# Peptides against a protein of PDB entry 6DSZ: the designs that were tried, part 243

Target 1, 361 residues: chain A of PDB entry 6DSZ
Amino acid sequence: NYVVTAQKPTAVNGCVTGHFTSAEDLNLLIAKNTRLEIYVVTAEGLRPVKEVGMYGKIAVMELFRPKGESKDLLFILTAKYNACILEYKQSGESIDIITRAHGNVQDRIGRPSETGIIGIIDPECRMIGLRLYDGLFKVIPLDRDNKELKAFNIRLEELHVIDVKFLYGCQAPTICFVYQDPQGRHVKTYEVSLREKEFNKGPWKQENVEAEASMVIAVPEPFGGAIIIGQESITYHNGDKYLAIAPPIIKQSTIVCHNRVDPNGSRYLLGDMEGRLFMLLLEKEEQMDGTVTLKDLRVELLGETSIAECLTYLDNGVVFVGSRLGDSQLVKLNVDSNEQGSYVVAMETFTNLGPIVDMCV

## One batch from the design tools (peptide; made by RFdiffusion4, then SolubleMPNN)

Design b2_p23_4_s4 (from b2_p23_4, 11 letters changed)
Fold by OpenDDE base, seed 1:
Structure b2_p23_4_s4 (fold): chain B 361 residues (1-361), chain A 23 residues (1-23)
Amino acid sequence: as target 1 above (361 residues)
Amino acid sequence: MEEEKKKEREERLKEVLKEIESL
């Protein structure tokens, strides 16, 4: 009887930062397979608050703050298509994570997308969007009174969606996505009508983007629009302005994750498959009319970390590097480079003991 | 030339990273 002490998962497959425990607390939430770890970010480091077992591998984990909520809610989707919205409640020493809403969003018919599950939340918290199956976009309307997450599908003509996000600053919920067809990869936008349960024409499209365009970043106001990350190029588009850069340094390894540093979308962390950490910078230009436009894009190499599956900026130049393949890290971004020319210093390393083989013995 | 480019990069990074400390 080997009591295989069920080794806790150590590989990180998702991380998010926000205000989940309170309005004032900065939290780091880490997904490790079926486990959710909740930390408070403190000056002394990460303070563990709670660990939660989920009924399946966490596939999507997003914080969002509906209007009138004092703190963030957590949306989780599992690989088994169980969706829930969680709220943290504390009463004295009693900590509870309550399910505000739940549902199963699995379809009886559909081809699971090869690029996996994508879950996104409208910045105005009007809906959750899910790309689970090819040619379908699932919508979960966000209604405060609904304990049951009900979803409907909208048919996508574009069968091979690579990545999708909701845009900021749109009157109607608007998605921006990279898709592939026989002619290459393209970017398109759609407005999502909750009323009609259909797509309307979005504000813009860009045909024939880079062949390896893999990620969409929705940029908040005042810039708006989206960043499209490829293998060789990074492009910005907002319907009115297009800008592309092709920094040679990003060609060396595929960018695989990103995280917004600034609420205004001026800076993003980028991680590549070699564990290189970059800063993407959106340089602003203030027009005479007071409008802010994108002047330029810049990419700067900060240093090297573990290969990030996910990145999240915490505060004070501290970044959590969630790694699936290596050790996760807390790293500090420094103004001055070290002797090696790196602006990144590891503060803490979290040993990855490898894949939890669910040895169903 | 390479040292100047390195220095210019370092200065640009300092500007970027100073703004990080203010967040």
Scores: peptide ipSAE 0.173, ipTM 0.766, DockQ to the pose 0.694
Fold by OpenDDE base, seed 4:
Structure b2_p23_4_s4 (fold): chain B 361 residues (1-361), chain A 23 residues (1-23)
Amino acid sequence: as target 1 above (361 residues)
Amino acid sequence: MEEEKKKEREERLKEVLKEIESL
């Protein structure tokens, strides 16, 4: 029995920040293929808490806080369509990761989408949405007492969904998605009826967005709406307001990941395929009635990092750059530029030894 | 021109990043 000591995976394929270990702790969770790493963010850096092996490659990893939970729960979906909701429990020095719910969400019939698995959670924790197959949107209702994750499909007329998110501030769970048809790419919204298991017409749509529109960012209140990121443009829409920018700097390389910095959605980190790190800013305009509207969008180049597969803002200008192709990094955003004109300084680098070739035995 | 653009960028980024240290 050759115990091939399989090297631990080092390539990062997902990261998320939240309060998983406690309500007070800030955590960084890192997905490395089948491995979940849990850290506490401290003033001294990342403190490892626990590593968890998953029964498959992690495809989706999202923190969410259902109403009445004191801390975040973790949703994981594997590439084999195993879904679970995990809870961190600590009793003294004993640490356990409890499965609150699990299920397999694989369909017997369906074409797996070419853009891979998308998993999203409603900000009000009413449901999980999954785009696994073309022409289907899978819904997992979130119920506290349900240990079995039950899902149903809603038919999506738009066969080629590029990206999808749940919107904030919606009475009903509402998705916003970029899709492609023969006429180009478009943005559409749908309300999701749990009761009727169908889509209702959403609050807005935007036809004929940029041909390479690839990402949707749901914007929290007070702005609401969504940001659509393309190759050449960044657009905002909330049903009432539309704004577009086309900063030349983003044309050089495709933006591939994003992360919200401010809880109110005023700032976002953007990473591109060259490892450039940007700040996207939503400039506020306060109306006389006290309503906040979007005045403008601005993009600023911060510096260069490893090519991000995922980004997550931690605290105090510290960002985790999860890289699949290169070394992952902790970077510091500085108010003053260095001698090279960069606002980004690497604090720590995590060596990527390359992909673990899963030898399919 | 390049130095002015650098200064303008530095000023814009100082405003952007000044609020990050408070989060």
Scores: peptide ipSAE 0.240, ipTM 0.810, DockQ to the pose 0.610
Fold by OpenDDE base, seed 2:
Structure b2_p23_4_s4 (fold): chain B 361 residues (1-361), chain A 23 residues (1-23)
Amino acid sequence: as target 1 above (361 residues)
Amino acid sequence: MEEEKKKEREERLKEVLKEIESL
């Protein structure tokens, strides 16, 4: 029996940062196909804590902190529709990953969406939303005592959802999504009623956005609202304010991932299909009444990295670049540019050996 | 003109990136 030591997957297909191991620890969690790698971010770099095998390819990985939890919990959805909520527990030197809840969220009827699985969590941790199938939005209510993840579907009139997020600062859980119809791409919002298991009219909509609008970023308070990223434009909308920019530099390559730098949503990293790293800035204006409004949007090219599948800002200008197509990287953002005009320096590179073709021999 | 735009970009980026190093 040659135990072919199955080569560990090296291609990154997701990453998140938060406080998973403790309230104080900053963690980096990396999804590599069926494997979850957990790191603590230290001044010396990434310290490995644990690797966890999943019962399928990780399709969604999100950290969230329900009210009364001291640290973040991890939601995982696999490509086989196995959902779980994981908790990190440490007792002395013993490290355990506890399944707080689990369930299979596969539907017997439905067309799997061509844009793949989308999983989102309400910022107030009231529910998980899943776009798995065209014309359906699946809701998993979050309850502390429920070990079984039960879901229900709400019918979406919009069959071709491109991306969806929960908005911040909403009295009811509110989704914002880009969808396509025969007239083009549009942005719409819905409130999600857990009680009635239906959508109510959301606070705003934007018809006829850019034809290639592909991503929604929910912006935290004080700004609120959402950023819509296209091929040629970046737009902000919060119901009261609309702002659009069309920086020529983003037209060269499609933005494919983003990550929030500031907790208040003032800065975002953007990665494109050429491995360019950008900073998106939300410029604030403080009104005389103490209200904060969006003044402008700005995009700045920082430099080049491996082609990011996912980005996460860690700390001290360090960014993890999770790559599926190339080597993943830890990069440093520098205040001063190098001779090439780049603000990005690679600190560490993680060799990608490509997709492990599970040759089921 | 190109050098001035480069310098203005560098100044704008310095402000943005200094705030990152202070976090």
Scores: peptide ipSAE 0.232, ipTM 0.805, DockQ to the pose 0.655
Fold by OpenDDE base, seed 3:
Structure b2_p23_4_s4 (fold): chain B 361 residues (1-361), chain A 23 residues (1-23)
Amino acid sequence: as target 1 above (361 residues)
Amino acid sequence: MEEEKKKEREERLKEVLKEIESL
């Protein structure tokens, strides 16, 4: 009996943090090609709970909590367009990952987008949005009783979407996206009508952003709006307030991933192609009427890590650095710098044996 | 000058990172 110990994939292509196993547990979920790893974050480190094989490479992995759920559900989309919503269920020692809903969201006609698959969830859990094909935005309505993920397409006039997110604090589900046309890159918003299955005009737009604008971060209330990250600039816009910074330090390497630290969106981790870890800070100004506005943006270099494919803040200054090119790391952010002036200390390193090339023979 | 900038950076980052330990 040759026990072919199938080498487990070690390269990380996605990570998320939330409350998946229970309302109280903090979980780290890691996507490694077709494998999902579920951990509980403890004071002692990462405790493995479950590993799940998926029917294809994980392309999207997002936690969300519908109204009336005690814990987060997991949305997964594979590179083969298989979508599912997963729930963790424990009954004594028995651990089950339940598929609440599933579907295939592949279209028969469409050009797959060059920037790959984008999947986003409305903060109010009204819908899932998918950018799979040029000129199409796919919507999956979130309904509790629907075991079959049904999707519809809305036509986008903007053929070359770079990144897209749902905004916070919107009466209707509202997307914000960076797109490219012959005149450059731009930011636009659309409201998504579930009833009419169409886009309505969004609250704002920003024409002629930085040519290399690559990421949209939706900012929670009280700020609202979005952050647009480029090669040379970081901009904020919420319809009323616009602010841009161009810190020279970010020009040295492309920012490739981000993660929100604070629930209120006051701090974000940024990772670049050199493995530099930054903190983006939103400085608050309280107005006389009690409204909170953005005063300024600041970027601070924390230190160096493995080149992040994904970042996720856990708790107590601990960050998981998911790496595809190098070893993944659990790192600690320290208040005091080390002798080298770094605020980042590696706590644990997870050896990357390289991508398992699924040789489809 | 460089030491002063380093110290100023350290002070700014201490304020930011102290809030992380309180989460």
Scores: peptide ipSAE 0.182, ipTM 0.776, DockQ to the pose 0.605

Design b2_p23_5_s1 (from b2_p23_5, 14 letters changed)
Fold by OpenDDE base, seed 5:
Structure b2_p23_5_s1 (fold): chain B 361 residues (1-361), chain A 23 residues (1-23)
Amino acid sequence: as target 1 above (361 residues)
Amino acid sequence: SAAEEELKKKLAELEEEEKARQA
């Protein structure tokens, strides 16, 4: 009997950085199909802490910190619509991953969206939003005592949502999304009323964005608003200010992932389908009254990596490049370019042995 | 549930409206 040691999945489906194991530890969490890997980020590299088997393929993985929590909690949604909130608990040498809440959020009725599952968390931890089905936005209210993740649906008039995020600095939870209709792609905002279980009119909209607008980045305060990434353009809107750039360098390959570098939203990593790594920079202008406004947007090519499925900035210019198609990498961003003009140096490479084909055995 | 049936009907109506706008 050859015990075929089932080869552990190596293809990365998602990655997040935060403080999951403790308030002080910086963690990298990596989703590999049904497996969650938890690392501590150290000066020496990634230290493995725990591996967790999930009851399905991880589709959403987000860290969040509710008010009064000392460390981040982990939201996971599987491709089979099993949702859970996980907490890391250590007692001496004993490590446990506690399920604080769980639920199945599958609807009996709905067309699964062609662009897949989107899961987002309100920055103030008031709710989780899920785009699972066309014409529906699912809301999971976040309550401390809620052991059962109860959800409700709000109807979206916009059937073809491309991407959605919660905005920062909003009195009510506010979503910003790119959608497509027969006239093209547009950006819209809605406030989410937990009380009335409906959408209210959001603070702004932008009709007729770029036809290939594919991603929304919510920008923290002081800027607020959102960045919209297209094939040829990057736009910013916050209700009062609009900026657009069309750097020729991004037109060469589609941007497929992003990650915020600075907590204040001054810099973002962008990865494209060719494995090019960019920095998007938000240039500040300080007004005489002490208000900070966005002056300009710029994009810089940093270098080349494996084709990123996900990116996450760790610390000190170190970036994890999670790859599904190639080897995942730990890379260093340098201030000075090498002889080839690259600011990127590979520190560690994690061999991808290919996707585990779900053999339905 | 009656709510699920109403939602299904509303989604079908929206899909028809969208098809009618594309025509």
Scores: peptide ipSAE 0.000, ipTM 0.347, DockQ to the pose 0.009
Fold by OpenDDE base, seed 4:
Structure b2_p23_5_s1 (fold): chain B 361 residues (1-361), chain A 23 residues (1-23)
Amino acid sequence: as target 1 above (361 residues)
Amino acid sequence: SAAEEELKKKLAELEEEEKARQA
């Protein structure tokens, strides 16, 4: 019996940062296929805390903090549609990852979307949204007392959803999504009624966005709205204000991931398929009434990293670059450029040994 | 489509404006 000790997966499929272990700890959570790695971010670097084996490939991993929770909970969805909400508990040296809720959200009927699984959480923690199948939006209501994750579907008229997010600052849970139809790509919003289990008309729409619009970023208050990332353009819309930029530098390679740097949504990291790292800046204008409006959008090239599957800003200009194709990295963002004009310095590199070929023996 | 042409035109205008800001 050769127990082939399957090498631990090294390719990163997702990463998220938040306060999972405690309210005070800054954590980095890394998804590597079926493995979840939990780190505490310290001034000395990443301190490993726990590794967790999941019952499938992690497809969605999101931190969220329901009202009255002192720390973040972790939502995980696997590629086999197993959903769970996890809580970290520590009692002295004993560390437990507790399943608060679980469920299987697979449908018997539906075409799995070609763009894969999308999972999103309402910023007010009212629901989880899942785009698993074309023409369906699955909703998991968030309830503290429910150990069983129950979901329902809402029909989407828009069959080809490219990306979807929940918006901030909405009275009702509101999604914003890019979709494709025969006329091109468009952005639309819907309010989600938990009561009626239907969509209501959202606050705004933007028809005929860039043909290669691929990502939605929900922008927190005070700006609100969403950023739409394309191949050639970056646009902002909040219902009242529209801005668009077309920086030539982004045309060279497709932006594939993003991460919010500032809690107020004033800066975002963008990573492209060439491993270029950008900063997207939202320039504010303060009105005489104290209202903050978006004045302009700007993109700055920071430097080059491994090709990011996911990015997360940690603290003090440190960024984790999760790579599936290359080595993952911790990088430092500097205020001043080096001699090569780069603002990025590699601090640590995590060797990617490639995909574990599941040798089914 | 006319909408795609209008978008392409707008993107071209934005690209020119961005080039002018970087100059």
Scores: peptide ipSAE 0.023, ipTM 0.463, DockQ to the pose 0.025
Fold by OpenDDE base, seed 1:
Structure b2_p23_5_s1 (fold): chain B 361 residues (1-361), chain A 23 residues (1-23)
Amino acid sequence: as target 1 above (361 residues)
Amino acid sequence: SAAEEELKKKLAELEEEEKARQA
């Protein structure tokens, strides 16, 4: 009898930061295959609060705060298409993770997308969007009284979506996505009508973006719009303003993850496949009418970390580097560089024992 | 395509401008 002591998964698949345990607590949530780890971020480091087993590999993990909630809720989608909305409740020493809503969002017919599952939440918490299958966009309306997550599909004419996000500051829920067709890669927007269960024409599009454009970042107000990250270029578009940069330093390795540092979208962390950590800066220009416009984009190399699968800025220049291929890290961003020219200092390292190959027997 | 060539040209111009800003 080989008691295979089931080693806990150590490879990180996702991480998010928010206020899940309370309105005041800053939390780090880490997805490790089927395991969810919940920490409180403290001045002394990460305090473990709870570990949760999920019914399948976590494919999407997003925090969101519906209007009139005091703290964030957690949306999880598994690779088996089990969706849930989780709430943290504490009553004295008793900690419970409550399922507010659940559902299975699998379709009987559809080609699973080769780029995997994408899950996004409207910033105004009107809906969840899911790209699960080619040529379909699944919508889960967010209703407070709905214990059953019901979804419907909208047909996408664009069969090969690379990445998709909801935009900020839109009257109707609006998606922005990079897609590929025989002519190349393009950016398009659609408004999502919950009432008609269809797409309306979005505010803008950009045809013929960089051939390796791979990531969409939705930018908060006052800027609005989106950042498109490629292999060689970073572009911004909001319908009225377009800016593009091609910093040579990003050509060396593909940017694979990002995280917003500032709530107003003025800075983003970028991680590449070599473990290089960058800061993307959005320079502001205040117009005479009091409007804020994007003046310029700049990229700065901060240093080197483990190869990030996901990044999340915590607080006070501390970043969690979630790694699938290497050790996850807590790193400190410094204002001044060290003797090697790095602004990054490792604070803590979390040993990765390798991918648990879940042999589905 | 002509559009891809124009994009490649534009990216090359942006790269040169960025190198000039970092120098």
Scores: peptide ipSAE 0.022, ipTM 0.414, DockQ to the pose 0.024
Fold by OpenDDE base, seed 2:
Structure b2_p23_5_s1 (fold): chain B 361 residues (1-361), chain A 23 residues (1-23)
Amino acid sequence: as target 1 above (361 residues)
Amino acid sequence: SAAEEELKKKLAELEEEEKARQA
């Protein structure tokens, strides 16, 4: 009997940062197939706190802080549609991961979307949204007293959603999504009515975006709105302001991940399929009435890393590069470039032994 | 489509403007 010591997964599927262990701790959470790794970010690097086995492959992992919580909660959805909300609890030396709520959100009827599972949380923590199936948007209302994650579906007329996010600064929970129809790719918004369990018309739409528009970034206040990333262009829209750039440098390789650097949404990291790391900068203009508007968008090449599946800005210019195809890295962003013109220095590399092919025996 | 051609034209204009800003 060869006890094949099941090699621990090393390929990263997702990463998030926030305050999960305490209000004061900065955490990095890493999803590696069925494993969740929890770290505290320190001046010396990543301090491991806990590893948690999940009841399936992690498909969605998001931190959120409901009103009146002192620290972030963790939403996890597995590839088998098991959903849970987790809380970190420390009592002296005892560390427990508490399930605040759980549920299975699988539907008996529906075509699984070709672009996979998308899970998003309203910035005001009113609901979780799930795109699991074509033509359906699943809503999980966030209620503190509910230990059971109850979901309902709203029908989407748009069958081919590419990406979706909740917008910031909206009175009602509002989604922004890129979708494809026979006429091309478009951006649309919907307000989500919890009461009526329907979509209302959102604040804006943009028909005929770039044919390869693939990613939506929700921009926090004061800018609001969304960034749409394509192959050739980056566009911003908030209902009142539209701006687009087409930097030639992004055309060379598809941008596949992003992460917000600044809480106000002034900067974002972008990673492409060649492992190039970019900074997207939002330049502000202060109006005479005290309103802040977007003046311009700029993209800067920072350097090269492992091919990112996910990016997480930590602190002090340290970035975690979560890689599925290559080694994950901690990298430092420097103010000055090196002799090769790179602003990126690798601090630590985490060997990826390859995808654990789940040989279902 | 006319919309795709207009978008393609706009993207080309933006690419030229961006090249001019980087030069």
Scores: peptide ipSAE 0.018, ipTM 0.385, DockQ to the pose 0.025

